Peptides against a protein of PDB entry 3JWR. Designs and how they scored, part 263

Target 1, 323 residues: chain A of PDB entry 3JWR
Amino acid sequence: TRELQSLAAAVVPSAQTLKITDFSFSDFELSDLETALCTIRMFTDLNLVQNFQMKHEVLCRWILSVKKNYRKNVAYHNWRHAFNTAQCMFAALKAGKIQNKLTDLEILALLIAALSHDLDHRGVNNSYIQRSEHPLAQLYCHSIMEHHHFDQCLMILNSPGNQILSGLSIEEYKTTLKIIKQAILATDLALYIKRRGEFFELIRKNQFNLEDPHQKELFLAMLMTACDLSAITKPWPIQQRIAELVATEFFDQGDRERKELNIEPTDLMNREKKNKIPSMQVGFIDAICLQLYEALTHVSEDCFPLLDGCRKNRQKWQALAEQ
Target 2, 298 residues: chain A of PDB entry 3JWR as posed
Amino acid sequence: TRELQSLAAAVVPSAQTLKITDFSFSDFELSDLETALCTIRMFTDLNLVQNFQMKHEVLCRWILSVKKNYRKNVAYHNWRHAFNTAQCMFAALKAGKIQNKLTDLEILALLIAALSHDLDHRGVNNSYIQRSEHPLAQLYCHSIMEHHHFDQCLMILNSPGNQILSGLSIEEYKTTLKIIKQAILATDLALYIKRRGEFFELIRKNQFNLEDPHQKELFLAMLMTACDLSAITKPWPIQQRIAELVATEFWEQGDQVGFIDFVCTQLYEALTHVSEDCFPLLDGCRKNRQKWQALAEQ

## One batch from the design tools (peptide; made by RFdiffusion4, then SolubleMPNN)

Design b2_p20_6_s4 (from b2_p20_6, 12 letters changed)
Fold by OpenDDE base, seed 2:
Structure b2_p20_6_s4 (fold): chain B 323 residues (1-323), chain A 20 residues (1-20)
Amino acid sequence: as target 1 above (323 residues)
Amino acid sequence: SKADEELEKFLKEFEGYEAA
C-alpha cells in the first residue's frame, strides 16, 4: 500500500526528537504516520529489531496492521490509546530504568501487548457485552474483551507479511506468546483489583523479588495496568483532554444502555451527571491509581514522574470538585 | 473499609463487576 511504502521509506527520527522517552509525552500533534515512526523507534531503541532479527518492512506492515484493527469511531479505546500505552511502556523501560530488570523476551512481549491490548475494542465494557448477550460472552466468562484482544493480536502476528516473531526459536515464540496473553488479560481492571493486594504486600514487606517467576508475572501485570492508566499521570491539559474522550465513550455506552437494555446507566456512564466527573476522577485516583504508582516507584524510583503526575492531577480534580 | 467500599462502587460503575 501507499501507506506502507511511505512508512518503510521514511527516516525514523531519534527518540529524543520524538520525545517518546518523556513521561509527559502527548500524541495530540502527531499524524498517524508520525505515531508509526515513533513505534518503529521504540522497537529499535529497545534493541528488539536487532536481537530478534526483524525485517523493517515486516515491522512496518505489522504496525500498520495493528493500527488498522483499532476502530476509528470509538472515542477513547482506539489506536491513539494503544500508542500512548506503548509510549508509557517505552518511557518506563528507558527513563524509568525498568529495562534493566527484564529479559529481552519480556520487553518484546510487553511492547507488543501494549500496542495490541485493546484491538477491535467496541467502546463498551465487559459488563455491556455480557448484558447484551453478545456472541463473545458465550466464549468467555470473564475478561471477555481482553480474550478477544489477544485473539486479534495472535491473528495479526500470524498474518502473511506481519510475522515480526519469525526470527524467534520455537521456545522463545511460545514464551513470548504466553507473556503477551498474560499482559493483555492483566489489563482487565477486575484482575488488577484481584491481584494488586499481593503485589502491594510484597513491596510493603520488602519481599519483592523479580527472580521469582510468580512475582515476575505479577510485576508485568501491574506494569501493564500502570501504562494502560497512564493518562491520569499526564500534564493537566493533556489529562483533561483524555478525560473528555473517556467520558464521551462512557456516555455513549450509557446512551446505548438506556436505549438497547432499558436500564439506567451508572453515574460514570450517565451524561446527565457530567458535573460529577471531577469527584469521580478523584475517586478513581484514590481507589485505583495512587497505590499502583507508589508501588511502581518503589520498584524503580525513576518512575516517580508517573506518581507525581497522578498526585498533581488529583489536586486539580479535587479543586474542580469543590466548585 | 470505607476505601474498599468506594473501590467496589467504582469497579461496579467502571467495569460492571459485582463485588466478589
Scores: peptide ipSAE 0.035, ipTM 0.721, DockQ to the pose 0.230
Fold by OpenDDE base, seed 1:
Structure b2_p20_6_s4 (fold): chain B 323 residues (1-323), chain A 20 residues (1-20)
Amino acid sequence: as target 1 above (323 residues)
Amino acid sequence: SKADEELEKFLKEFEGYEAA
């Protein structure tokens, strides 16, 4: 395609030029081509291209395939969300120095998972899928969308000309796929809530050990969630803009719930309750986000900008909730 | 706890899940 030719021939700017190492990164001013170039840079600077012998054209095709399999009519859970998740992962690995704590296969898997974790997202949550009796709800008992995202990820990875993992041994390939699956499934917030207590307790007791395979898996899950939710850590103008996108998607779901299911939406999904957004954001930060970024910062102090950003945004949302 | 109740409410509203 013309898009592939343009991407494959383009000079890839440095990570410094692209600012993709910054926790404060914003994609709002970037073209789709520039987001793809950023993605190439992430793979390159993490040594994944070299270590796993990725062909440049294959990587370019894979990136474009991933991007193409996000829906353009979804307000938030689109390519830009996946890209921002991957950028946060890259920043956490580089600037947050988590790269030094992980294997190359784990890094490879996490980056692929971050880019792929919401593939073919429909702009509705698992609850809607279940209540609408969607065919996907018959295939999976829990984490319905996350299983679908992984299936889409696997489909792309196995598609002709997209096989970025072809340089791996059979064992490396199996390991990578296992980690990708676990990482994508970990983006189900229900699983996060179920597992986070163990992680926080290990941190609190100073018993956290990344050499333990179970604790490693747990950490990778927490890191994925931290990157997936990283919009909450961004500078306030960026946070506000992303919150508007999230609200738009949730309100679109609420409108569909009324129209298609004859259900009164929850406050979060209710367009008429837009005035509750600030207080809901405070609740979300307190219930879900703060402890995660605190724990992550305890694992690597260089991740502090995520925690600091989350705290600052909590204060901003609280001030709006008091008006 | 109150925090657990708020979390449960959030999860129910966001994903339709229970916190426990």
Scores: peptide ipSAE 0.035, ipTM 0.723, DockQ to the pose 0.239
Fold by OpenDDE base, seed 4:
Structure b2_p20_6_s4 (fold): chain B 323 residues (1-323), chain A 20 residues (1-20)
Amino acid sequence: as target 1 above (323 residues)
Amino acid sequence: SKADEELEKFLKEFEGYEAA
């Protein structure tokens, strides 16, 4: 395609020029082409292209295929969300120095997972999918959308001309797919809530050890969630804009819940409760985000900007809630 | 705790999670 030719022929700017190592990164001013160029740079600077012998054209095609399989009519859970998740992963690996704690296969899997974790998202949560008796709810009992996202990821990885994993051995391939699946499934907040207590306890007791395979898996899940939620850590102007996108998508779901399911939406999904957004954001930060970024910062102190950003945004949301 | 109650409320609202 013309798009592929343009991407494949383009000079890829440095990570410094693209600012993709910054935790404060924003994609708002980037074109779709520039987001694809950033993604190429992430793969290159993580040594994934070299170590796994990726063909440039295949990588370009894969990126464009992933981007194409996000819906454009979804306010938040779109390509830009996936791209920002991957950028946060890249920043955590590089600036946060987590790269030094992981294998190349784990890094490969995490980056693919971050980009793929919301493929074909429909702008509704798992509860809506279940209650609407959607065909996907018949295929999967729990983490319905996350299983679908992984299925879409696998489909793309196996599509002709998109096989970025073709340079891997069979064992490396199996390992990578396992980690990708686990990472995508970890983005179900219900699973995060079930597992985070174990992680926090290990950190609190100073017993956390990445050499333990189970703890490694747990860490990768927590890291994935930390990147998925990273909008809450962004500079306040960026955070506000992203929060508006999230609210838009949630209100769209609430409107559909009234119309299609004949139910009154929860406050979070209720357009009439827009005035509660600041207090709900404070609650979300306190309940979900703060402990995660504290724990992540404990594993790698260079991830502190994520925690600091989260704390600053909590203060801003609290100030709005008091008005 | 208040934090747990807020979490349960959030999860119920966000994911339709019923606390077991």
Scores: peptide ipSAE 0.035, ipTM 0.722, DockQ to the pose 0.214
Fold by OpenDDE base, seed 5:
Structure b2_p20_6_s4 (fold): chain B 323 residues (1-323), chain A 20 residues (1-20)
Amino acid sequence: as target 1 above (323 residues)
Amino acid sequence: SKADEELEKFLKEFEGYEAA
């Protein structure tokens, strides 16, 4: 396609020029082409292109395929969300120094997972999918959408001309797919809530050890969640704008719940309760975010900007809730 | 599903936090 030709021929700017190592990064000013260029740079600077012998054209095609399989009519869970998740992963790996704690296969898997974790998202949560008796709810009992996202990821990876993993051995390929699946499934907040206590307790007791395979898996899950939620850590103007996108999508779901399911939406999904957004954001930060970024910062102190950003945004939301 | 129940519980707890 013309788009592929343009991307494949383009000069890829440095990570410094693109600012993709910054935790404060924003994609708002970037074109779709620039987001693809950023993605190429992430793969290159993580040595994934070289170490796994990726063909440039194949990588370009894969990126465009991933982008194409996000819906444009979804306010938040779109390509830009996936791209921002991947950028946070890149920043955590580079600036946060987590790269030194992981294998190349784990890094490869995490980057692919971050970009793919919400593929074909419909702008509704698992609860809606279940209550609407959607066909996907018949295929999967738990983490319905996350299983679907992984299926979409696998479909793209196996598509002709998109096989960025063709340079891997059979064992490396299997390992990578396993980690990708686990990482995508870990983005289900219900699973995060279930598992986080074990992670926090290991940190609290100073028993956390990445050489333990179970603890490694747990850490990768927590890292995925930290990147997925990273909008809460962004500078206030960016955070506020993203919160509006999230609210828009949630209200659209709530409207559909009323119309299609004859159910009164929860406050989070209720357009009529938009005045509760600040207090809800404070609650979300306290219940979900703070402990995660505290624990992540304990694993790597260079991740502190994420924690600091989260704390600053809590203060901003609290001030709005008091008005 | 259990995961959906946990998410629903989270959402209910989240709403409860705002009401308190």
Scores: peptide ipSAE 0.028, ipTM 0.635, DockQ to the pose 0.156

Design b2_p20_7_s1 (from b2_p20_7, 13 letters changed)
Fold by OpenDDE base, seed 2:
Structure b2_p20_7_s1 (fold): chain B 323 residues (1-323), chain A 20 residues (1-20)
Amino acid sequence: as target 1 above (323 residues)
Amino acid sequence: SEYDEARALLEAFAAQVAAQ
């Protein structure tokens, strides 16, 4: 395609020029081509291209295939969300200095997972899929969408001309796919809530050890969640705009719940409860986000900008809630 | 109570989380 030719021939700017090492990064002003260039730079600067012998054209095609398999009619869970998740992962690995704590296969898996974790998202949550009796709900009992996202990820990775993992040994390939699956499934926030207590206790007791395979898996899950939720850490103007996109998608689901399922939506998905967004955001930060970024900062102090951003946005939302 | 509101928020967030 012309798009592939343009991407493959383009000079890829440095991470510094693209500002993709910054936790304050925004994609709002970037074209689709620029987001793809950023993604190439992430793979390159993490040494993934060199270490796993990726062909440039194959990587370009894979990136475009991933982007193509996000829906354009979904307000939040689209390519830009996946791209921002991957950028936060990149920043956490580089600026947050987590790269030195992980293997190359783990880094490879995390970056692929971040880009792929919401593939073919339909703008509705697992609860809606279950209640609507969607065919996907017959395939999986829990984490329905996350299983679907992984299936889509696997499909793309195995598609002709998209095989960015062809340079891996059979064992490396199996390991990478296992980590990708675990990382994508970990983005089900229900699983995060279930597992985070173990992580926080390990941190609190100063017993956290990345040499333990179980704790490593737990950390990768928490890191994926931290990147997935990273919009909450962004500078206020960026946070506010992303919150509007999230609200739009949730309200669209709520509207569908009324029309298709004849149910009253929860406040979070109820367009008529828009005035509760600030207080709900404060609650979300307190209940879900703060402890995660605190724990992540304990693992690596250089991740502090994520925690600081989250705290600052809590203050901003609280001020709006008091009005 | 503040506890019920916090729980409702946690359940709403858990539902948001389970819903996400």
Scores: peptide ipSAE 0.028, ipTM 0.673, DockQ to the pose 0.135; fails the geometry check
Fold by OpenDDE base, seed 1:
Structure b2_p20_7_s1 (fold): chain B 323 residues (1-323), chain A 20 residues (1-20)
Amino acid sequence: as target 1 above (323 residues)
Amino acid sequence: SEYDEARALLEAFAAQVAAQ
């Protein structure tokens, strides 16, 4: 395609020029081409292209395929969300110095997972899928959409000309896919809630050990969630804009719940309760985000900007809630 | 409590994100 030719021939700017190592990164001003260039840079600077012998054209095609399999009519869970998740992962690995704590296969898997974790998202949550009796709800009992996202990820990875993992041994390939699956499934916040207590307790007791395979898996799950939720850590103007996108998508679901399912939406998805957004954001930060970024910062102090950003945004939302 | 509302929102959000 012309798009592939343009991407493959383009000079890829440095990570410094693209600012993709910054936790404060914003994609709002970037074109789709620039987001793809950023993605190439992430793979390159993490040494994934060299270590796993990726062909440039194949990587470009894969990136464009992933981007294509996000829906444009979804306000938040689109390519830009996936891209921002991956950028946060990249920043956490580089600036946050988590790269030094992980294997190359784990890094490869996390980056692929971050980009792929919401593939073909429809702008509705698992609850809606279940209540609407969607065919996907018959295939999977738990984490319905996350299983679908992984299936889409696997489909793309195995598609002709998109096989970025072809340089891996069979064992490396199996390991990578396992980690990708676990990472994508970990983006189900229900699983996060279920597992986070173990992680926080290990940190609190100073018993956290990445050499333990179970704890490693747990950490990767927490890291994925931290990147997936990283919008909450962004500078306030960016945070506000993203919150509006999230609200738009949630309200769209709420409207559909009323119309299609004859269900009164929750406050979070109720367009008429827009005035509750600030207080809901404070609640979300307190219940989900703060402890996660605190724990992550204990694993790597260089991740502090995420925690600091989260705290600052909590203050901003609280101020709005008091008005 | 604010925590319970936050939990409910998180569960709703987790249900949303678990559904996303």
Scores: peptide ipSAE 0.034, ipTM 0.699, DockQ to the pose 0.083; fails the geometry check
Fold by OpenDDE base, seed 4:
Structure b2_p20_7_s1 (fold): chain B 323 residues (1-323), chain A 20 residues (1-20)
Amino acid sequence: as target 1 above (323 residues)
Amino acid sequence: SEYDEARALLEAFAAQVAAQ
């Protein structure tokens, strides 16, 4: 395609020029082509292109395929969300110095997972899918959408001309896919809530050890969640804009819940409760986000900007809630 | 309690996330 030709021929700017190492990164000013260039740079600077012998054209095609398989009519869970998740992962690996704690296969898997974790998202959550009796709800009992996202990821990875993992051995390939699946499934916040207590307790007791395979898996799950939720850490103007996108998508679901399912939506998805957004954001930060970024910062102190951003946004939301 | 509100938000969020 013309798009592929343009991407493949383009000079890829440095990570410094693209600012993709910054935790404060924003994609708002970037074109789709620039987001693809950023993605190439992430793979290159993480040594994934060289170490796994990725062909440039194949990588370009894969990126464009992933982007294409996000829906354009979804307010928040679109390519830009996936891209921002991956950028946060990149920043956490580089600026947050987590790269040195992980294997190349784990890094490869996490980056692919971050980009792929919401593939073909429909702008509705698992509860809606379940309650609407969607065909996907017949295939999966829990983490319905996350299973679908992984299926889409696997489909793309195996598509002709998109096989960025072709340079891996069979064992490396199997390992990578296992980690990708686990990482995508970990973005189900229900799973996060279930597992986070173990992670926080290990940190609290100073017993956390990445050499333990179980703890490694747990950490990768927590890291995925931290990147997935990283919008809450962004500078306030960016945070506000993203919060509006999230609210738009949630309200759209709530409207559909009323119309299609004849149910009253929860406050978070109720357009009539828009005035509660600031207080709900404070509650979300306190209940879900703060402890996670605190724990992540304990694993790597260089991840502090995520925690600091989250704290700053809590103050801003609290101030709005008091008005 | 703040904990109960956080829990209700967590449950609402978990319901939203389980709904996700």
Scores: peptide ipSAE 0.028, ipTM 0.683, DockQ to the pose 0.137; fails the geometry check
Fold by OpenDDE base, seed 5:
Structure b2_p20_7_s1 (fold): chain B 323 residues (1-323), chain A 20 residues (1-20)
Amino acid sequence: as target 1 above (323 residues)
Amino acid sequence: SEYDEARALLEAFAAQVAAQ
């Protein structure tokens, strides 16, 4: 396609020029082409292209395929969300120095997972999918959408001309897919709530050890969540804008819940209760976000900007809640 | 189930990505 030709022929700017190592990064000013160029730079600077012998054209095609399989009519869970998740992963790996703690296969898997973790998202949560008796709810009991996202990821990876993993050995390929699956499934916040206590306890007791395979898996799950939620850490103007996109999508779900399911939506999904957003954001930060970024900062102090951003945004939301 | 309870908690705390 013309788009592929343009991308494949384009000069890829440096990570410094693109600012993709910054935790404060915003994609708002970037074109779709520029987001694809950023993605190429992430793969290149993590040495994934060289180490796994990726063909440039195949990588370009894969990126465009991933982007194409996000819906444009979804307010928040679209390509830009996936791209920002991947950028946060890149920043955590580079600026946060997590790269030095992981294998190349783990890094490869995490980057693919971050870009793919919400593929074909429909703008509704697992609860809606379950309550609407959607066909996907018949296939999976838990993490319904995350299983679907992984299935979409696998479909793309196996599509002709998109096989960025073709340079891997059979064993490397199997390992990579296993980690991708685990990472995508970990983005189910219900699973995060279930597992986070073990992670926090290991940190508290100073028993955390990445050489332990179980703890490694746990850490990768926590890191995925930290990147997935990283909008809450952004500078206030960026955070506020993203919160508006999230609210828009949630209100759209709430409207559908009324019309299609004949139920009253929860406050989070209720357009009529938009005045509760600031207090709900404070509650979300306190219940879900703060401990995670504290723990991540304990693993690597260079991740502090994420924690600092989260704390600053809590203050901003609290001030609005007090009005 | 533990997942259902976790989901309910996410909704109660107004999680930005409740049950996704």
Scores: peptide ipSAE 0.029, ipTM 0.692, DockQ to the pose 0.313; fails the geometry check

